# Peptides against a protein of PDB entry 3ESW, part 188

Target 1, 322 residues: chain A of PDB entry 3ESW
Amino acid sequence: NNIDFDSIAKMLLIKYKDFILSKFKKAAPVENIRFQNLVHTNQFAQGVLGQSQHLCTVYDNPSWHSIVLETLDLDLIYKNVDKEFAKDGHAEGENIYTDYLVKELLRYFKQDFFKWCNKPDCNHCGQNTSENMTPLGSQGPNGEESKFNCGTVEIYKCNRCGNITRFPRYNDPIKLLETRKGRCGEWCNLFTLILKSFGLDVRYVWNREDHVWCEYFSNFLNRWVHVDSCEQSFDQPYIYSINWNKKMSYCIAFGKDGVVDVSKRYILQNELPRDQIKEEDLKFLCQFITKRLRYSLNDDEIYQLACRDEQEQIELIRGKTQ

## One batch from the design tools (peptide; made by RFdiffusion4, then SolubleMPNN)

Design b2_p24_1_s3
Fold by OpenDDE base, seed 5:
Structure b2_p24_1_s3 (fold): chain B 322 residues (1-322), chain A 24 residues (1-24)
Amino acid sequence: as target 1 above (322 residues)
Amino acid sequence: DKLEQLLKQELNLIEKYLKELEKK
């Protein structure tokens, strides 16, 4: 009996596709009960859900993308990308162009566009006066600041002139295109929107230990790539654990197509206790939210994303960035 | 669940085989 290996392979692929698609069907009643109980009883789970409701969808705004593209110096950006691509990119194929674009956006954002703000300059004394600023505390936004999704305003007094300067912590990324200053939160928020505005596949990574960054899906590298706008860093997931010797417990990635625990990519040493949720419950939570985010996708899109998810899980287990 | 379990078993066997090949 000549075993038709091609027919068997095709049949296996069909069965595998059907199996994968079955996982993304409407949740069973028992899964809904488990999810509801988890988010009502576990504060960490509730926090992850709350973040997913914002971070997974907020950046998919075509009006915001247009405003970003109109605000950036696109001529400078593409000139620099084309210059670097012309040197080395032709040998590696067209897919590497997006990696050069992300690297230039990191350079442009840090060097030309946005500023780090540990303390604000004095509104009265002008530029380079932050050294004279004493923190008085924080308060809620005023009526004007509240228009731009501001949760907190830091208050500073100038030691030289005695005037008060307000530093509103805006969460509206369009307002950040105007202010062009902030800390890791403002940097990551606006930079995530910038990457999305170029049509890139991007996730927002939240670390429990007070840092945030991005991941970009590189078609050239065929994987999720670490991107930190504050550090002008591309594909350096080790910088926190190794270079900073940072202790961390959780890193969660939020994107339009899913929520993923990416802790294994970034927590290479000095792991803090993962005591906020059971590992099985966190895995279930991320999968359940991901399933909900994919409800409107067709079978081919679901299958492609599921294949990408499996590749990422293999990468995270092996600890080797291929 | 059964197909996933079978695929995981097959992957584990392949990984075991690859580890044995690296030791020769």
Scores: peptide ipSAE 0.006, ipTM 0.354, DockQ to the pose 0.049
Fold by OpenDDE base, seed 4:
Structure b2_p24_1_s3 (fold): chain B 322 residues (1-322), chain A 24 residues (1-24)
Amino acid sequence: as target 1 above (322 residues)
Amino acid sequence: DKLEQLLKQELNLIEKYLKELEKK
């Protein structure tokens, strides 16, 4: 009896596809009730939902992508990418080129484009005067600063000239293309937009313990890759737990196609209590938001993303990124 | 869901088998 393995395989694939697609059907009334109850009763869930409403969609702005591409030195970037790509003996058309692009964007962003700002330079005294700046506190944005999605402004006094310098914490990434300075929030915000502007699949990763970074989906590696613009880091998810010995509880990735608890990728040691939400409820929340984000996608897109999700879940369970 | 796990296992086996067949 020649078992038609191909026929069986096709049948199983069809059934599996149908099963996967069934999960992305409109939420049952019971799921909606559970979701509503969760986000109304759990502050962490509210926070995740609120972040998803912004971070999952804000970077999908074609006008912003154009502005970014017009602002960056693309000639320099591609020159460097081509140079490093050729140096390693890769042929044109390999998916690995995108990894080189992301690595160069990390280099370019940190070394040539953006500046870390612990304290601003004095607006009067000029460059390299941050050491003379004394923090006076924070205040709300003025009328001009408010135009650029500014929630807070740090106020500094220059010890040399006595002038006040304002450091607005802008959340508008287009304004950050002008200011070209910030901390982890501004870095990650603008860098996420930069990566998106090159047509890349990118997620914004929020860590509860006051850090943020990106993930890029490498077609070459066929997985989500850790990307930290502040650190010029590519595929080093261990840097926080191991190198920094950072204690962490939650890392949540926000992308256009889903919200994923990626804590297992980054929290390798020194795990803090995960007491903000029940694990089952967090899993449900992320799945529910993901389902909503994918509601307009076709069956093939849903299936492809589900396959990607499954691969990621296997990776996260096995702890084998390397 | 046990069915999901079974289907995933079977799919993974089939995919491995198909990849091995494509290499021949």
Scores: peptide ipSAE 0.007, ipTM 0.389, DockQ to the pose 0.050
Fold by OpenDDE base, seed 2:
Structure b2_p24_1_s3 (fold): chain B 322 residues (1-322), chain A 24 residues (1-24)
Amino acid sequence: as target 1 above (322 residues)
Amino acid sequence: DKLEQLLKQELNLIEKYLKELEKK
């Protein structure tokens, strides 16, 4: 009785694929009830849902991608990428070129394109006058500022001339292409759009303790890679916990294809209490939102993404990036 | 960890499937 192990293996693989695909079918009524109850009763869950509704889809705008590509110095960027790729990259295959691209985009964005704004310069006194600026507080946007998805405007008084300078916290990344300044929120927002404009798989990572960054899926490394535009950092997930000695509780990644708790990648020490939601409920929430984001994908796309999810979960358990 | 074992098993099945798809 020659057991055709190959036929059995193929049959098992088909059944396994079907099983995986079945997990992404329409949520059972019980799951919908659990989701609704969780979102209505847990503020953290509401926050994650609200963020997912924006961050998972907002960057998938072809018109915005065109505007970004028209605004960036692509000739400079590709010249620098080609230069670095020619030195080291040819031996490691074509997929490494994208890693060089992301590294150059980090350099270009921080060094040539965008500016950190702790305090604005005085609109009257001109450049390099931020040292003379005293914060007066924050207020709502005016009619012009409101056109660019502005929720808050920081108000500053110049100690030299006495004039008021407004620093609107724009959430419209296209407006940020014009203003070219901000803090971690503006940096991460625009940089996420920039990476998406090159056709990359990108996630926005929200940390509860007032920081935000990106993850890029490297085809060369075959994993999600930490990317922080503020720090010009590539593949350094340890910088927050180790270098900054930052205390953190939650890091949640938001992408077009899913919402993932990535806390284990970044919270290496000084973990704060995870008391905002039950771990099982957070896991359920992320999975439920992920299912919803994938509802329109074909079986092969769902299966490929499920493979990535499992690889990432193994990585996060093993701490292989440490 | 039982979870890690399950994930490894799933990953191995996935990798085999992807290899079979590439041969098609």
Scores: peptide ipSAE 0.007, ipTM 0.433, DockQ to the pose 0.154
Fold by OpenDDE base, seed 3:
Structure b2_p24_1_s3 (fold): chain B 322 residues (1-322), chain A 24 residues (1-24)
Amino acid sequence: as target 1 above (322 residues)
Amino acid sequence: DKLEQLLKQELNLIEKYLKELEKK
């Protein structure tokens, strides 16, 4: 009796697929009640929900993608990608090309396109005058600044000329294409949109300890890859915990297809207390939001994403991110 | 939980193997 191992494997895969799909059916009334109670009683859960309502969908704007692609020097970018790709002896059509693209976008963004702004230059004295700027505090946006999703404006006085310079903290990434400056928030916001504009699978990672970065899903590596535009960093999740010796408690990834606690990828040492929410409730929250984001997807899409999620969870448990 | 994880790993290996067979 030649055991048809292929037939058995196919049957097991069908049963497994059905089991996975069953988890993504509409939430039971009890799950909805648990979710509502959690977001109404836990401030951290409410914050995660609020962020998901924005970050999971805002970057999926075709009009913004067009504006980005029209603004970037695509000729320079692809010239550099093609050069590095050819240098390493890769054939055309390999999935690794996208990794080269992301690496070049990191280079281009940091070196050619965007500027770090610890303090603004004086509007009167001109370039390289930020050293002369004294912070006076923050205020609300004016009528013009408010048009570009500005929550706060930092106010600076020039020690040389005495004039006031405003540094609006814009959340509109299209305005950031014009201003070309910011801190980690502005960098990550615009860079997330840039990566999305190339049709890439990207997540926005929020760290509770005042940092933000991206993750890109590499089809070549078949995993989520750490991407930090501020650091020109690709696949270096250890930089915060090890290189910076940063203490962290939570890292939450927000994407169009899900919300995931990725803390285990980035918090390798110096873990702060995770006391903002019960671990079981955080797991439930992320799964519940993820389930909602996938309600319109077909069975094949749901299954493929579930397989990806499972591989990520295995990776995070094994500590084999590299 | 550990058994479920092991079973999932085996299923992923089987799926990879089946995809490789479909390419022959």
Scores: peptide ipSAE 0.009, ipTM 0.411, DockQ to the pose 0.099

Design b2_p24_1_s4
Fold by OpenDDE base, seed 4:
Structure b2_p24_1_s4 (fold): chain B 322 residues (1-322), chain A 24 residues (1-24)
Amino acid sequence: as target 1 above (322 residues)
Amino acid sequence: EKEEELLKLELNLIEKYLEYLEKL
């Protein structure tokens, strides 16, 4: 009896696909109860949920993408991409071109477009006057600042002229296209939108220890790639733990298609206690939110994303990019 | 270890499925 191995293989693949898709079916009543109890009883879980409600969807705005593309020097960007791409001997149509684009966007953003703002310049004294600025504290936004999703305004007094300068911490990335300055929050916020505006798969990574960055899904590398706009860093997940010797507990990635604990990618040493939530509850939470985000996707999209998820989980467990 | 082994098995099945889809 010739065992039709091809038929068996096809049948196994179908059953496997069905099994994977079954994980993304509507949550059982028990899972909903668990989720509700978790977010109501655990502050960290509530925080992750709250962040997911914003970060997973806010950057999927076609109007914002148009504004970004109209604001950037696309001629300069693509000229530089094409130059570096050609220099390395790549042909047109290679998936690696997108990696060159992201690298140029990192360069362009840091060198040409956006500015780090530890202290603002004095509005009266002009450029390069930040050293003359004394912090007076923070306050709520005024009526104008409130239009741009401003949570807090840092207040500074100029030691030279005595005038007050306001540094609003805008969360509206379109306002950041105008202001072109900020700290890690503003940098990551606008840069995430920039990457999304090029049609890229991007996640916003929140670190509990007051840093934020991006991940980009490289089709060339077939994985999530660390991207930090502040550092002009591409594929250097080790910079925080190793180079900065930073102590960290949680890194959570937020994207349109899911929420993922990416702590294992970035926390290579100096791990802080992960005491905010049980590991099993965090895993459940991220999976539950991810499942909700994918609810409207078709079976093929769900399956492709599930394949990507499993590859990422293997990477995160092994600690080696294959 | 057991979770990693399961994930490896899942990945291998996925890879085979993707290879199958590329041939359709």
Scores: peptide ipSAE 0.017, ipTM 0.541, DockQ to the pose 0.106
Fold by OpenDDE base, seed 3:
Structure b2_p24_1_s4 (fold): chain B 322 residues (1-322), chain A 24 residues (1-24)
Amino acid sequence: as target 1 above (322 residues)
Amino acid sequence: EKEEELLKLELNLIEKYLEYLEKL
């Protein structure tokens, strides 16, 4: 009897799929205890959990997506995408079109839409007066500022007119569509929402050393791609470690489908001590939160995401060996 | 090394599974 190798291969693939799916079943009581103990005893773990409760879900708001799409100049954006796409000789329907869209959104956001605000302009003296602004400190929001998820307001005095200008640090991305200014936090917050509004797979990357950016899952490249709206940067994960010579310890990506330690992608040199948590506990924490985020997904969705996770882990290992 | 070898094996199994699904 000829061994039906095709039947054996099918059976092995089914068993493998079932094994992968078994990893995403409800956490055992022991895993729940480990998780609770970790977040109660480790401040870094508590911080990662707190961020995941917001960043993993906040951008999945259809009402916000509609407001974004109504606010952006979509005609200009798609005109520029189509122009660059056609110039490079691509056919319609290629997955690479989405990479061109993200590149144009980076251009549009930095050049046409949003502004960097190190210091605000004087409300009395008008535009290009930020050089005359002296910081007086920070305070809590007033009653109006509090409506837009504002935790801190920076206070500035104009050296020319003596008037006070408030710079609220808004966390409401819809308010940022109006204000159109901020630092890395406001840039990344609104740009993450913009990318999500186009139906893209996006993660928010938090760096412990006071920077934030995005990752986009490119279907063309079949991987997570670095995206920094402040830098108009696409697929340049090296810019922080190499170009800026920035020292970093942790980079954590937060998305609807998971929380991932992406430090290996961005920390190429000048690594700071990773002393905030044990590596095994961080790996466990990210996996545990990811498992919770995927709990309502079907078996095929879970399996597809697990395949992406394994591909990403291989990429992150290879990147350290090159 | 062992973790990389395991992940490479898992990836190869996934790739074979995807190729199988495309032929269905």
Scores: peptide ipSAE 0.017, ipTM 0.506, DockQ to the pose 0.106
Fold by OpenDDE base, seed 5:
Structure b2_p24_1_s4 (fold): chain B 322 residues (1-322), chain A 24 residues (1-24)
Amino acid sequence: as target 1 above (322 residues)
Amino acid sequence: EKEEELLKLELNLIEKYLEYLEKL
């Protein structure tokens, strides 16, 4: 009997696809109970859920994408991308163009567009006066600041003129297109929206130890790539653990199609205790939220994303970027 | 537990397949 290996391979692939799709069916009653108990009893789980409800969906706003594209100097950006692509990109294929685009967006954002704000300049004394600013504390937003999703306002007094300067910590990324200044939160928030506005697959990475960055899915590299707008960094996940010697416990990535524990990509040394949740419960939580985010997708989309998830899990286990 | 073991087994099979492809 000539074993038709091609027919067997096709049948195995069909069965495998059906098996993968079965994992993304509506959650069983027992899974819903486990999820509800977890988010009501574990504060860290509740925090991850709360972040997912915002970060996984907020950047998928077509009106915001249009405003971003109208605000950026697209002629400059594409001119620079085309220039770098023309040197080496033609040999590597068309998929590398998006990597050049992300690298140019990192350059443009840090060098030409956005500003780091440790302390604000004095509103009365003008530019380069931040050295004269003394923090007085933080307060709630006023009526105008509240229109732009402002959670807190830092208050500063100028040592030179005595006037008060308000530094509202806006969470509205459209307001950040106007203000063009902030810290890691404002940088990552607006830069995530910028990348999404170019139609890219992007995740927002939250670190428990007060830092945030992005990941971009590179079609050229066929993986999630570390992207930090503050550092103008592309594919350097080691910078926190190795270069900064930062101690970290959790890194969680939030995207349209899933929530993933990416701690293994970034926590290479100086690991802090992971005592906020059981590892099994965190894995369950991320999978459960991911499953919910994919409920509206078709079987082919679910299968493609599941294959991508499996490749990422292999990468995270091996500790080697392919 | 059984689903996690199954997922680990699937990952291990995919890993072996990828390692095989990398050696080709």
Scores: peptide ipSAE 0.016, ipTM 0.480, DockQ to the pose 0.049
Fold by OpenDDE base, seed 2:
Structure b2_p24_1_s4 (fold): chain B 322 residues (1-322), chain A 24 residues (1-24)
Amino acid sequence: as target 1 above (322 residues)
Amino acid sequence: EKEEELLKLELNLIEKYLEYLEKL
């Protein structure tokens, strides 16, 4: 009996595709009830949902992409990418070009474009006066600051001239193209938009322990790659746990196509208690939100993304496929 | 390409089956 392995394999693939697609159909009433109960009873779940409603969609704005591309020195960026690609990239094929682009964007953003703002300079005394600034606390935005999605304004007094300087924490990334300064939140927000403006698959990673970064899907590496604009870091997920010895409990990635618990990629040691939600409920929540984000996609798109999701889950379980 | 995609799918199925067996 010659088992037609090719016929069996094809039949298994069809059934598997149908099975995968069946998971992305409209949620059953029981799943909706579970979801509603979870987000109403668990504050962490409500927070993840709230973040997903913003972070999964806000960067998919073509008008913002145009403004970004008009604001960046594209000639410099591509010149540098072409230069680095010409050295080493031709041997690895065209797909590596995007990795060089992301590396140059990290360089350009940190070195040429954006500034870290631990304390603002005094508006009266001018540049390099942040050392003279004393924090007075935080307040709500004024009428002008409120136009740029500002939730909080940090207030500083200059020890030299006595004047007050406001440091508004803008969440509008277009305003950040003008201000060109901030902390990890502003850095990650604008850098996520920048990467999206180049047509890249990008996720925003939220860490519960007050840090944020990006992930980029490298077609060359065929995986999600850690990207931290603050650190000019590419593919160094270990920097937080190992280099910083940071204690962490949760890392959640937010993208247009899904919400994923990526904690296993970044929490390599000194794990804090994961006591904010049951693991099964977090898994359910991320899957449920992901399912909703994919409702408008066709069967082939859903299937491709599901294959990518499974590869990522394998990576997260096995560690780096060296 | 299609053969690699098939192999990846088979691997994912096997891994899910193994995960299922570990929970039994």
Scores: peptide ipSAE 0.015, ipTM 0.484, DockQ to the pose 0.283

